# Peptides against a protein of PDB entry 5VZU, part 224

Target 1, 271 residues: chain A of PDB entry 5VZU
Amino acid sequence: GRTLEDIFHEHMQELILMKFIYTSQYDNCLTYRRIYLPPSRPDDLIKPGLFKGTYGSHGLEIVMLSFHGRRARGTKITGDPNIPAGQQTVEIDLRHRIQLPDLENQRNFNELSRIVLEVRERVRQEQQEGGHEAGEGRGRQGPRESQPSPAQPRAEAPSKGPDGTPGEDGGEPGDAVAAAEQPAQCGQGQPFVLPVGVSSRNEDYPRTCRMCFYGTGLIAGHGFTSPERTPGVFILFDEDRFGFVWLELKSFSLYSRVQATFRNADAPSPQ

## One batch from the design tools (peptide; made by RFdiffusion4, then SolubleMPNN)

Design b2_p29_7_s3 (from b2_p29_7, 15 letters changed)
Fold by OpenDDE base, seed 4:
Structure b2_p29_7_s3 (fold): chain B 271 residues (1-271), chain A 29 residues (1-29)
Amino acid sequence: as target 1 above (271 residues)
Amino acid sequence: PLYLPSSELFDPEKIAHFPKYSHAEALTA
């Protein structure tokens, strides 16, 4: 039978050949799109920007990390045979923090799976409830037949009624306890390890994480066939590194900030 | 079938964990 190595080698050769064909066919006419770095906002979890996928020698993946309120987005800058450039490789829900167990229980894939799937179900419920509110709001615009209300003559009734005393109702200023936006507690880093059976191309991932969030990753067949969102965990390690655990894929992708400074890469100010 | 990101298809260990991700499904999709 074909070894896994044989299947892998054949697949790698085909993907390299595909990449070569695509690059060679366009040798005479390359279309360049200017990419702008997203503006940094004070509330951004980390500085937005370009991150390099460090998972394996067989490909350079560059993603743009950007923040959109309580959501983060990883957008592919480099396409691949499955997922074209410009697609959202990861979507992170910053509303749904994942609390990792202790280091011993982090080795248990089933425990991580349970935690992620519970959050996935909450996110689905919230989407259904929000969809119902949006649906019910549209149903009530029945065509209000603009019945032409006849112009009844405004009678000028004059009555002067008198001097009602100003009651000093000293309404106590209810202390609106401004829910102090707890400054995003830069949580003390916790020990981090991949669950048993989660593959990483490199064991050189950070062994301490800052925060974890629920997210979804995009998977697809060749040519972007049957695109699907799979559940995962966004792992913030530090200002310059994050990971994504692909739960169903039992895989881990590590991303590191591109430290290069880009001239004139700032988005034009909205005029 | 779950389709791996192409970067993940370049990992023999990952291909092994996805027995339903036959080379044929990756090529015929």
Scores: peptide ipSAE 0.016, ipTM 0.562, DockQ to the pose 0.056; fails the geometry check
Fold by OpenDDE base, seed 5:
Structure b2_p29_7_s3 (fold): chain B 271 residues (1-271), chain A 29 residues (1-29)
Amino acid sequence: as target 1 above (271 residues)
Amino acid sequence: PLYLPSSELFDPEKIAHFPKYSHAEALTA
């Protein structure tokens, strides 16, 4: 019978052949897009740039990590049969930190699942509330038919005198309780382990993490059919490494910074 | 249809469950 390894090799050969055909067909008008590295900002969680997925020797996935305020994005630089280049493979919500339990409880997939799904529900509620405020604001611009109210003659109300006693309305500045940014404990990273039953192609992942965030990953069928976002966890290990736990798929993706320096890859200065 | 992240396209167990979409036939047609 065919082994899983045989099936894998056959499929990898097919994927390589598809790439070869696509790139070697002279009649294919290939549109090349210049990639620019995103400018680094002081408030960026780590330096933005190119990251390589560590999916063994046969899988090269390149993702651009970029920061957009309280969101991070992983954009596919390399396409695959499911998800084309230029798609956002991961979207990270930097507002929603995931607190991992102790190392013993991190082995429990159901506990991680509970934590992530609770955050997912909060994100969903926030989106619904923000959607209602935007909806109610648009509904009130019904065309007020300005019925021409007849110009009743404004009786000359007498000039009452200028006793402008300045009421010192000492509006107490409402202390906007700045939601205490829990100090980014630049401390030693917490111990990290994958839950039991989460598949990792590389068991050589960092055993400590700095912080985790809620995120969503893009999944699709072949040809980008029925694309959807699945919940997951972005794991920041260090300046050069991050992971993504695909919760529903029970898989882990490790990404490492591409150390290559590219000349003239900087984004053009905003004019 | 099987839904996978990009990474799972190189997982032997997940590949085994991929319907062979003859996309090779669609590109050669």
Scores: peptide ipSAE 0.019, ipTM 0.538, DockQ to the pose 0.063; fails the geometry check
Fold by OpenDDE base, seed 3:
Structure b2_p29_7_s3 (fold): chain B 271 residues (1-271), chain A 29 residues (1-29)
Amino acid sequence: as target 1 above (271 residues)
Amino acid sequence: PLYLPSSELFDPEKIAHFPKYSHAEALTA
């Protein structure tokens, strides 16, 4: 049987050949698009911008990280043979934090899989419930035919008298000790290791993470065939580095901030 | 300003002649 290494080597050669064909055949016919950097907001998890990724066999990729309320988005700036430029390679739900187990249990892929799939089911339930509320709210605009209900006469209901004695029952307000949600210690980085059987293109990934979130990644065959969203984990390492664990693919992608400053790359102010 | 090649380079119609691998083969290989 082909080894994983043989398959990776053949696939890498094919991707290099495809990139060479594209650049060589279309070099004179390339249209260029201007890219604008997303504005930074105070509530953004990290500064938005360009990140350089290592993505499986595809080589070097550039993604734009942007924040959209409680969602983060990685948009492909560089396309590949599977996924065109402009597609959302990752979508992160910042409402659904992933709690990684201790370092010993992080080596267990089945434990990570369990945690991610439990969050996936919660996200699906919330989408179903929110879909029902949005559906029921539209149905009640039946036309209020203002049938003029006839003015039936105001029967004067009699003024019954005053005497209700004030029962002093001083029910002590039971102090509902609001269980102080221990402020999730936002500051201490957790030790991080990839599960056994998760492939990283670079073994030199950060061994400490700040936060993890549920997300989905876009996967497709060559020519953007059968595109689908696969569950994964967004891992924030620091201000300049994040990762994505592709759960079903058992792969890890590391993304590092492009440190280059681009002049006049800000989006034009909406006039 | 930052300029990059158009996504047209990776248009499914233009690359339709390349081998079509399944997601599992393309991403796990």
Scores: peptide ipSAE 0.020, ipTM 0.560, DockQ to the pose 0.602; fails the geometry check
Fold by OpenDDE base, seed 2:
Structure b2_p29_7_s3 (fold): chain B 271 residues (1-271), chain A 29 residues (1-29)
Amino acid sequence: as target 1 above (271 residues)
Amino acid sequence: PLYLPSSELFDPEKIAHFPKYSHAEALTA
């Protein structure tokens, strides 16, 4: 029978061959597109920019992290045989913070799975409710056939008098909607460990995280076949490092900021 | 079929967890 090592080796050879064929055949047909760094905003969780993924044998994977209000996006700068460049490899919902348990319970994959799937269900409900409100608003513009109904003369009903009883307007104390504490940007770092059975290509991942958020990752077959979104956890470690736990794939991807200074990489100001 | 996000298709551990990513479906697509 084919061993897992045989399957791995055959598949690695196929990718290397595919990459070689594409690189060699299209060397003269490469389309270069200029990439601009996203502008930094004061409300951005960390400085946006380029991050290097540690994806083992396939070489350098670069992702651009950008912030879009309550969403963050990881956009592939480097394509791979599964997902082409320019795809949104990760989409992060900054409204849905994941609370990791204590370090002992973080080792339990089923506990992480429970937490993530509960948040996924909330996100699904919010999307359904928001879809219903948008649907009901469109139905009421029936064509006002302005039939000119004739002006019947309204009779003058009489001017009854002035009884000014002062209603004691008992000002009910407006429930101070507890301003949902903006998750303190300076949250003390939490001890972090991967669950048992989550594979990491690097054993050297940060053992402390600042915060976690619900997100979805893009997965596909070779040639971008049957692309799907899978649930996961965005782990913010620090200003220069984040990770993504692919829940269904039991995988962890680590991303580190590219420290290179890029001249003239800023987006042109919208004139 | 499940799919790996990228180059992780070449992780033997992941192939073990997702045997549908074994060579048979990747070659027939």
Scores: peptide ipSAE 0.019, ipTM 0.618, DockQ to the pose 0.055

Design b2_p29_7_s4 (from b2_p29_7, 16 letters changed)
Fold by OpenDDE base, seed 5:
Structure b2_p29_7_s4 (fold): chain B 271 residues (1-271), chain A 29 residues (1-29)
Amino acid sequence: as target 1 above (271 residues)
Amino acid sequence: PLYLPSSELFDPEKIAHFPKFSIEESLTS
């Protein structure tokens, strides 16, 4: 009978062959697009740039990490048989921090699942509420039939005098509810461990993390069939390493910064 | 269909039940 190892080996060979076919067929019809590194901004969580997925010796996954206000994006630079290059492999909501439990409770997948799904539901509610406000605002532009209001003669209202009583409109300074910047505890990173049953191809992942955020990952069948977003956790380890936990897949992806300096890779300044 | 974030996230247990992807002969000609 086929062992799970035999099936794994056969399928890995198939995936390698697919990658080879995709790369080799393009020798005749590659549209090369120049990739520019995103400009670094002061408010960026870490320096944007190229990161290598550490999936093992047989896989090279390059992603571009970029920041877009309160969102981060991982863009595939290398495609694979499931997800083509240029797709957003991960989308991170930097407004929705995930608080990991203590190290003992981090081993419990159900606890992580609960935390992530609670955040997912909040994000969904916020999207529904924002959708309703946008919907109601459009509905009231019924065609104002501009009934030609008859030109009532503007009676010259008499010039009432300049009684300039300065109304001390003591505009109460609206309490800008300073969204409590939970102090980025720039302290020693929280102890980190993968939950039991989360697969990692690399057991050599950082055992401390700085912060985690809610995000979604893109999954698809071969040939980019039935693409969908699944919930996950973006884990910032340090300036050069991040991870993504694919919750539904029970898998972990580790990404490490490509340290290579590229000449002339900076985006042209917007003229 | 097999759902993966990347072809590198192969799960043998999940894939064991999927039909082999027939790479149509048209790609090898």
Scores: peptide ipSAE 0.014, ipTM 0.465, DockQ to the pose 0.056
Fold by OpenDDE base, seed 4:
Structure b2_p29_7_s4 (fold): chain B 271 residues (1-271), chain A 29 residues (1-29)
Amino acid sequence: as target 1 above (271 residues)
Amino acid sequence: PLYLPSSELFDPEKIAHFPKFSIEESLTS
């Protein structure tokens, strides 16, 4: 008799009530931690920073997006009854681009599921192969019996041999044509639509995306019970918006940049 | 500076006493 919307509404009300109880109980004893914004790097897919999003039924969240080479991370700034603050709500593998089908086939959840699970399997294989290379390297420390090689005597310093002429080997400078990495043209964004059966709290998501990547999201029960990583799709819409499709949960989270400027929020330079 | 509430606000030990909600359980009831 209850709709999925009713269930999400009830769950949101419960989570809001829990947050309200906690915030009210701790109103006089809230400890605050200073955070710093991640430094921006030239190779960052977008500017790192704070994003405001909706995690399925969990309601409004603040997430810090940061880049770590070929990985991006969404770190929870706000906790919830399932996942405490400081946890990595999303981990994005920037090596594994998701190619969305045409707009008609994007409505097919099973097609998206197939694409994501194929990439998940590749990531799993790469992790297993890389784990084997790291394992085999440790085995060859056979016990070098350090036989005490006897102290053979200091033989004397023989003399200054002469003037060998520098041969002018004129090695031609091979023109390494530095393939100018054409700045990835901000290509015309691909039309984007959520698959049928993927729930979104907000239907006002961007209908065009720049690129998508494989990622995993963290899910847990209340009290951070049975935490696990679930497969999903990170969707870059623009410089200020990204989404995450939770494949198993059939849900979509939209994140929008917090436009507020923060004084003295830059990370101290590593001294 | 940005100040955030401590993660202790949502300490798993403290919140373990709250009702557990499962969407799957709610869909099957």
Scores: peptide ipSAE 0.020, ipTM 0.514, DockQ to the pose 0.436
Fold by OpenDDE base, seed 2:
Order: structure tokens, then C-alpha cells, then sequence
Structure b2_p29_7_s4 (fold): chain B 271 residues (1-271), chain A 29 residues (1-29)
């Protein structure tokens, strides 16, 4: 039978061949665009910059990680047959931290799915509520016809009914042992493992993570057909490594900082 | 992801309509 590895190799060969066909159609006319590194800000979760990663079955990619207030963005530097360069491969909501369970429960894909989908529904509700506030604020400039509705009188509803039998049921306050939120010790990462059935190209991923956030990844058909956002988990491992779990795809992408020093890569100061 | 079947990937007409890998202006914002 075809192994998952065989299917992966066949698909990689197909993607390479597609890329070759597309590049060959343009008579080797390659357009190069200069990319500027985003400036670092004090509030950035990690230093922004170039990361190299494995995009599921798509091969090696380069992404630019940048920070935009409470959002992080991974922008494709390397295009592929599905998603062109310049597209936002991942969008991370830094407001919505994901708490991973213990290692035993991290093996359960259904548990991770539950956690991510609950956060997705919260994000959707917040967007709907914020959309209603923005919508209602514009409509109410209708004319103030101040018709004075008459003050109908306070009817004094009287009834004193009597019998307060004091049932003494002294239910002992069960000490809700406040599960001490283990202070997220800023220095000790949580043990990390991929759920069973999540495909990783590299089994050599970090086994400890600092924090996780809700995010969405871009997926499309070949030729950027039917592009959609799929839910996932951004995993910060350290200053130089992050991952993304594609929930619906059951895949994991690992990204590592490009350690090359780029001369004159800073954005020109706005003149 | 919606992968085209391998047989459809070699359709010259479908391949011809693929957008050039352009780095879109989204990198400049």
C-alpha cells in the first residue's frame, strides 16, 4: 500500500514539477523585489524578521514575521503553486492565548480541536458584538421629536406577605480549592508534543513551548483558487522558533529564524 | 487544501491561467 511517506514524496514531486512548469512558461523571466525587514518594537513578542519553515506538503518556504499591535502576521516570501508570494500565510491573534493541557491530553487531537474551536467561537462573537456597536452608532441621528410621554403614576403594590420560616440548612461552603493558576513562570516552558495524527515533516521539533495563541492560516487550491482561512495554533518555542498547527489539515509547520545578516535591509525612513 | 488531481495539474490550459508568483503590495504595508 502507499505509505504516507510515498504520498508525501509524490506530492512534493508534483509541486516541484508545477513550479518548474510555471517558471518555464515565463521564459525564465524572474522579477526580483526588494524586501525590507520590519522595524522592531518594544511590544513585539519576539524580534520580527525572516523565518524558514516547512509548509506541510508544500516544501521549504520563507516567511516574514511582523507585529501589528495585538496581531502577528506571517507573510509568504516564497510563493508556491497554491499561495503566491506576498499573501498572509498565518494571522495570529495575540489577544487569544491558548492553554495547552498536560502531555497526556496534548496527544488527543480532539482535545486540541475542542480548545481551538471554543476560542474561534469567542473571536467570532467579539467580532459580531464590535460590528453591532459600530453599526448602531451611525443610525440614531433621527430627529429628536421630543414628544413628552406622560408620567403614569407609581402604583403602590402593597402586599406584605408574612411567613419567613428560616430554614437553617447550613450547607458547608465546599472549599472550592481555587486551582492555583500556576503562575506562568516566565522562564520555564511547558512540555510540548504534537497530537496523534498531526503530520510533521520533521520529528525534530522543540519539546517545550513558551506560549500558544489562536490563529488562522491561509489555504487554497492550485492557482490560488478558493482561498480560505483555516483555524490553527501558533506555538512560540523561543526567540528564533515558532510553529503553526493547521487544525483541519492535521499538519504542523516549524519555522526557524534566518540567521543571515542582511546589509541595508532596514525600511527606508518615511521621507 | 483543495489539491487538483495530478491529471488536472498537467492540463496546459489550467496551468496557463495560474497567476505569476508576484510578491504582492501586502509586504509594503
Amino acid sequence: as target 1 above (271 residues)
Amino acid sequence: PLYLPSSELFDPEKIAHFPKFSIEESLTS
Scores: peptide ipSAE 0.007, ipTM 0.430, DockQ to the pose 0.052
Fold by OpenDDE base, seed 1:
Structure b2_p29_7_s4 (fold): chain B 271 residues (1-271), chain A 29 residues (1-29)
Amino acid sequence: as target 1 above (271 residues)
Amino acid sequence: PLYLPSSELFDPEKIAHFPKFSIEESLTS
């Protein structure tokens, strides 16, 4: 029977052959594109920049993390056989924080799945409601010929007088107990573990996370065929590490900041 | 069929469940 090693070796040969055909088809002409680091903003969840996918010895994935208001994006700097460079491998909705359960319940994949799918449904509803408001706003620009109706001088309606009756009614102030929205404890790390059945290439992932957010990841066939967005969880571990749980794929990707300093990598100021 | 990002393409257990890559299909698409 084929071993897992044999299957891996065959797949690696296919990937090498794909790279060879691709490079050979273009006469080994490599087009280099200049990449600019996104500007850092004070309100950014972490410093934007380059992150390396830590998938072991068999692959190098470089992703640019950037912040766009209430969204974060992971943009592929390195392409692969499925997803070309420049694609948004992950999109994170910073409006939709995911609260992980306790460590025991984090082992339950179905619980994580429930939480993520509930958030996905909320995001879908918000998009439908916002789409209706945008649709109705376009319909009302019928050309109202604003005929200038002549300003008839509306007469000074008389100052009706002072009648001062002091109605006493001492309505009791109903104590509306404002349910104190417990400030989402944004700062305390939570114990973190992957659910059972979520594959990680490396078991050496951070066992404490700061925050989690709803996101979507891009998946595709080879040659970028049938690209789709799959639901997932963005996990912020610290200033230099984040992960993404691919819910439907039952996989986890760990990303670590590239510590290299790039000279002249800042985006030119918009003229 | 949808395939995983490059990170998942190198998992031998996952690869075993994927159809073989058609180079011709990927170059013509």
Scores: peptide ipSAE 0.016, ipTM 0.472, DockQ to the pose 0.061; fails the geometry check

Design b2_p29_8_s1 (from b2_p29_8, 22 letters changed)
Fold by OpenDDE base, seed 3:
Structure b2_p29_8_s1 (fold): chain B 271 residues (1-271), chain A 29 residues (1-29)
Amino acid sequence: as target 1 above (271 residues)
Amino acid sequence: MDSSISEEERKKTREELEEEYRRAKEEEE
């Protein structure tokens, strides 16, 4: 009979065929766009550039990683049947670090889910508060006709007196224990393992991570139907490798830097 | 399973795979 591996292989062939059909529909109208590597900044978490995704059924994907202040972005260079090329596959919020639990508790998917969903709710609250401040500021530019109201005089209201009762109430300054941001121990990476039930294409992923951040991933049906942003975890392994855990999907994507040197791939200097 | 696939498409893909597995198992018996 067919093994489970044979069925996975056949399904993989079907998805490759779908990808081929989808990409081949453009054979008559190939638009070539030059890709520029994003400029590197000193504050970038890692060097921006091209990464190869070795995940999922669609095989090899190329993603451009770029940094935008406190946000990182993964942009698809290769499309698939669900997400076209040029779409932002992942958005990482570098303000919201995720602390992974110990290695034993990292196997618990529900614990990771709790941590991620708590961060998602904070991000949502921050967006609502920032939306209110932006909304109130626009309303009041009615044209105030500057009618020159006249210079009414200087009335010298009087000097009333001194009574200085020195109520000593020495309210102890409650020590706001500033939760010392434990300096990111740059040296010893944390042991890393995928939660039980998170699918990886390969078990060959880094078993040590530097840091994790909250992020969102783009998902869609075939033909880019019903596109939505799902919560996830960006995992920095090293300068050349990162991962993304798709929480709702229960999947892991591993990305590795493309080591190819591209001549003249630098973005043109803004003139 | 691809990470770019929606939960619905992923569910469909799983159901299709489970159905193929069932069929393949029935062909092996």
Scores: peptide ipSAE 0.019, ipTM 0.466, DockQ to the pose 0.080; fails the geometry check
Fold by OpenDDE base, seed 2:
Structure b2_p29_8_s1 (fold): chain B 271 residues (1-271), chain A 29 residues (1-29)
Amino acid sequence: as target 1 above (271 residues)
Amino acid sequence: MDSSISEEERKKTREELEEEYRRAKEEEE
């Protein structure tokens, strides 16, 4: 039979081959770009910066996490055989929080899939509605040549009378029990487990998460062929760790902050 | 080196190897 070592060796050979193929496509033209750390803002979910992660057969990747109002972005610092450096590997919608079920139901992939796909449809609807408002605003600037329509005389429509029957229909204000948004207790993480059938390269993922958000991940064929966005879940574990569940790929990527102190890594202040 | 392996066959072979590696690791625990 194949040993675990044999399987690992075959997998590493494929990774080396893929790396050889994509590096050969660039005709050995290495462009070095200086990377600046994004400035931290008070409203940032966590401190922006460099994170190391693993995604399937891509091995170790470096991403820059940055915040853009109600969106977060993971930008690839390392390229891989499918997706070059500088691409947005993950885009997170911080408007659309995902509530994970209880720990038992978290093992059910179909339940997670249902939750994510429901949020995806909401995001799609919001994009369509926002697209219509932007479209209608441009159409109305046709110059209405206000032809002065002649003043047709005010026909005095008669003052019909005062019949003031005070129907006291005291419709009880149905207490719309505003489902008290349980104040997101900013401190208590919830138990976390991956669904059955979601592959993780590292079993040492945090078993408690702070919050989850809807997001999309970028996937592509080798050489960046047919790039598309796939739905997923951004999982914030703590200040230094987040995950991404790739729903369609049934995979999990764990990202950990690069703890290196970079000198002069701040973006120059715009003069 | 037969360049004829489609990108899809390479992807499939990779996914199969990753799944085999995962299963073999789960059997060692």
Scores: peptide ipSAE 0.012, ipTM 0.428, DockQ to the pose 0.036
Fold by OpenDDE base, seed 5:
Structure b2_p29_8_s1 (fold): chain B 271 residues (1-271), chain A 29 residues (1-29)
Amino acid sequence: as target 1 above (271 residues)
Amino acid sequence: MDSSISEEERKKTREELEEEYRRAKEEEE
């Protein structure tokens, strides 16, 4: 009979064929765009760059990770039948940390779902409040009629005095013990496990994580139909690895840094 | 499984794979 591996192989061939059909539909107009690596900033959570996705049925996926203040972004470098290249596959809100429970409760998908949905609701509220402040600020520019109020010349007046008393008081410099921000110990990251029912393409994922953040992932039908953002968790494992848990899809995507040194891949310095 | 596919397409893909796997097992017995 067909093995599960044969079925998986055939299905992977169909998805490669679909990817080929979608890419070959553009055969008559291959626009090559040079990709520049984002400049690294001191405040970047990790070095920006190219990451290889180990997820998905569409074969090799490459994502550019970049930082934009308190947001991180994964941009597809490789398109697929659903999501074209250049789309933001993941958007991470670095303001909204996800606190993972203990290792036992991490196996509970409903617990992770609760935590993520509570953060999603906070993000939605913040967006509504920020939208109202931006709306009210525009309404009050009623045309203030420029009544030409006259140039009254008021002149006055002069005074006075000098006195210079030099009071010495040598108040001791209280040693503000700068609470040494304990260097965030590169301590053993929190134990990490996927919830039951979350599928990973590879069971070999890091079993410890440094930190997690709320994010959204882009999903779409074939041909980029009905694109929507689904809630998820960005998981930082280390300097070279991150994951994304797609909550609604119940899937995990692992991303590993492309270690290739690209000569001349740096963005031209803004002149 | 891809993260870019809709939940419905993913479900369909899973159901198709599960059905093919079931058929494949029935052919090995």
Scores: peptide ipSAE 0.016, ipTM 0.453, DockQ to the pose 0.104
Fold by OpenDDE base, seed 4:
Structure b2_p29_8_s1 (fold): chain B 271 residues (1-271), chain A 29 residues (1-29)
Amino acid sequence: as target 1 above (271 residues)
Amino acid sequence: MDSSISEEERKKTREELEEEYRRAKEEEE
């Protein structure tokens, strides 16, 4: 009989073979594209750059983390049989912070699911509202009524209207309570644990997180068939580590910064 | 399981692996 080890070994061999076929099929047409590191901005949540993902059957992945206003993106640098290089494996909405409960309630997958799905519905509503405002503005191309002919400038005389006394209406300066941007409280990291039933490739993940955000991950079939966005949670652990909880897939991906310094990897300054 | 795989393909791959495991276990009994 095939042992469990044989089945896992065969499956791993198939995955390695698929990865080999995938990489080798591209070897004949490898357009070497120079990857530039995104420029760091002061408002970036963490320094952008290359991160090593450790998740799933395909083994080691490299993603580029970049910031785009209130969005963060993980772009695949390494492709796999499902998702080619250059695809946005994760898209994070930095407007939608997720507050994790206490450790006891963090173990409850249904509680995390509820929180994420509530945020997903808010994001959908905001997208629908913003789509309606963009739609209504285009409809009023009313017919260009014909320009009526330039009627002649009758030069009627400047009647001296009388010297209306300036009423000193001392409008009190309404205290524009500058909504004090609450200084981004370097929020004391909160204890973190994965929900029960969320698979991690390694249990060696940070047990403290700084903050969490709503995000979506890209999933697809082999050959990038039926690509879709699945809801999840981006978890910022520290400057060099983040995670993504794939809600529907009940899986966790850990990403760690590639500490290698690349000479001349900086984007050319915009001229 | 790789996060890049669709839920359906993961389910399929899991169901296939579970079925292979079930068969392998039935062959060991």
Scores: peptide ipSAE 0.017, ipTM 0.457, DockQ to the pose 0.106

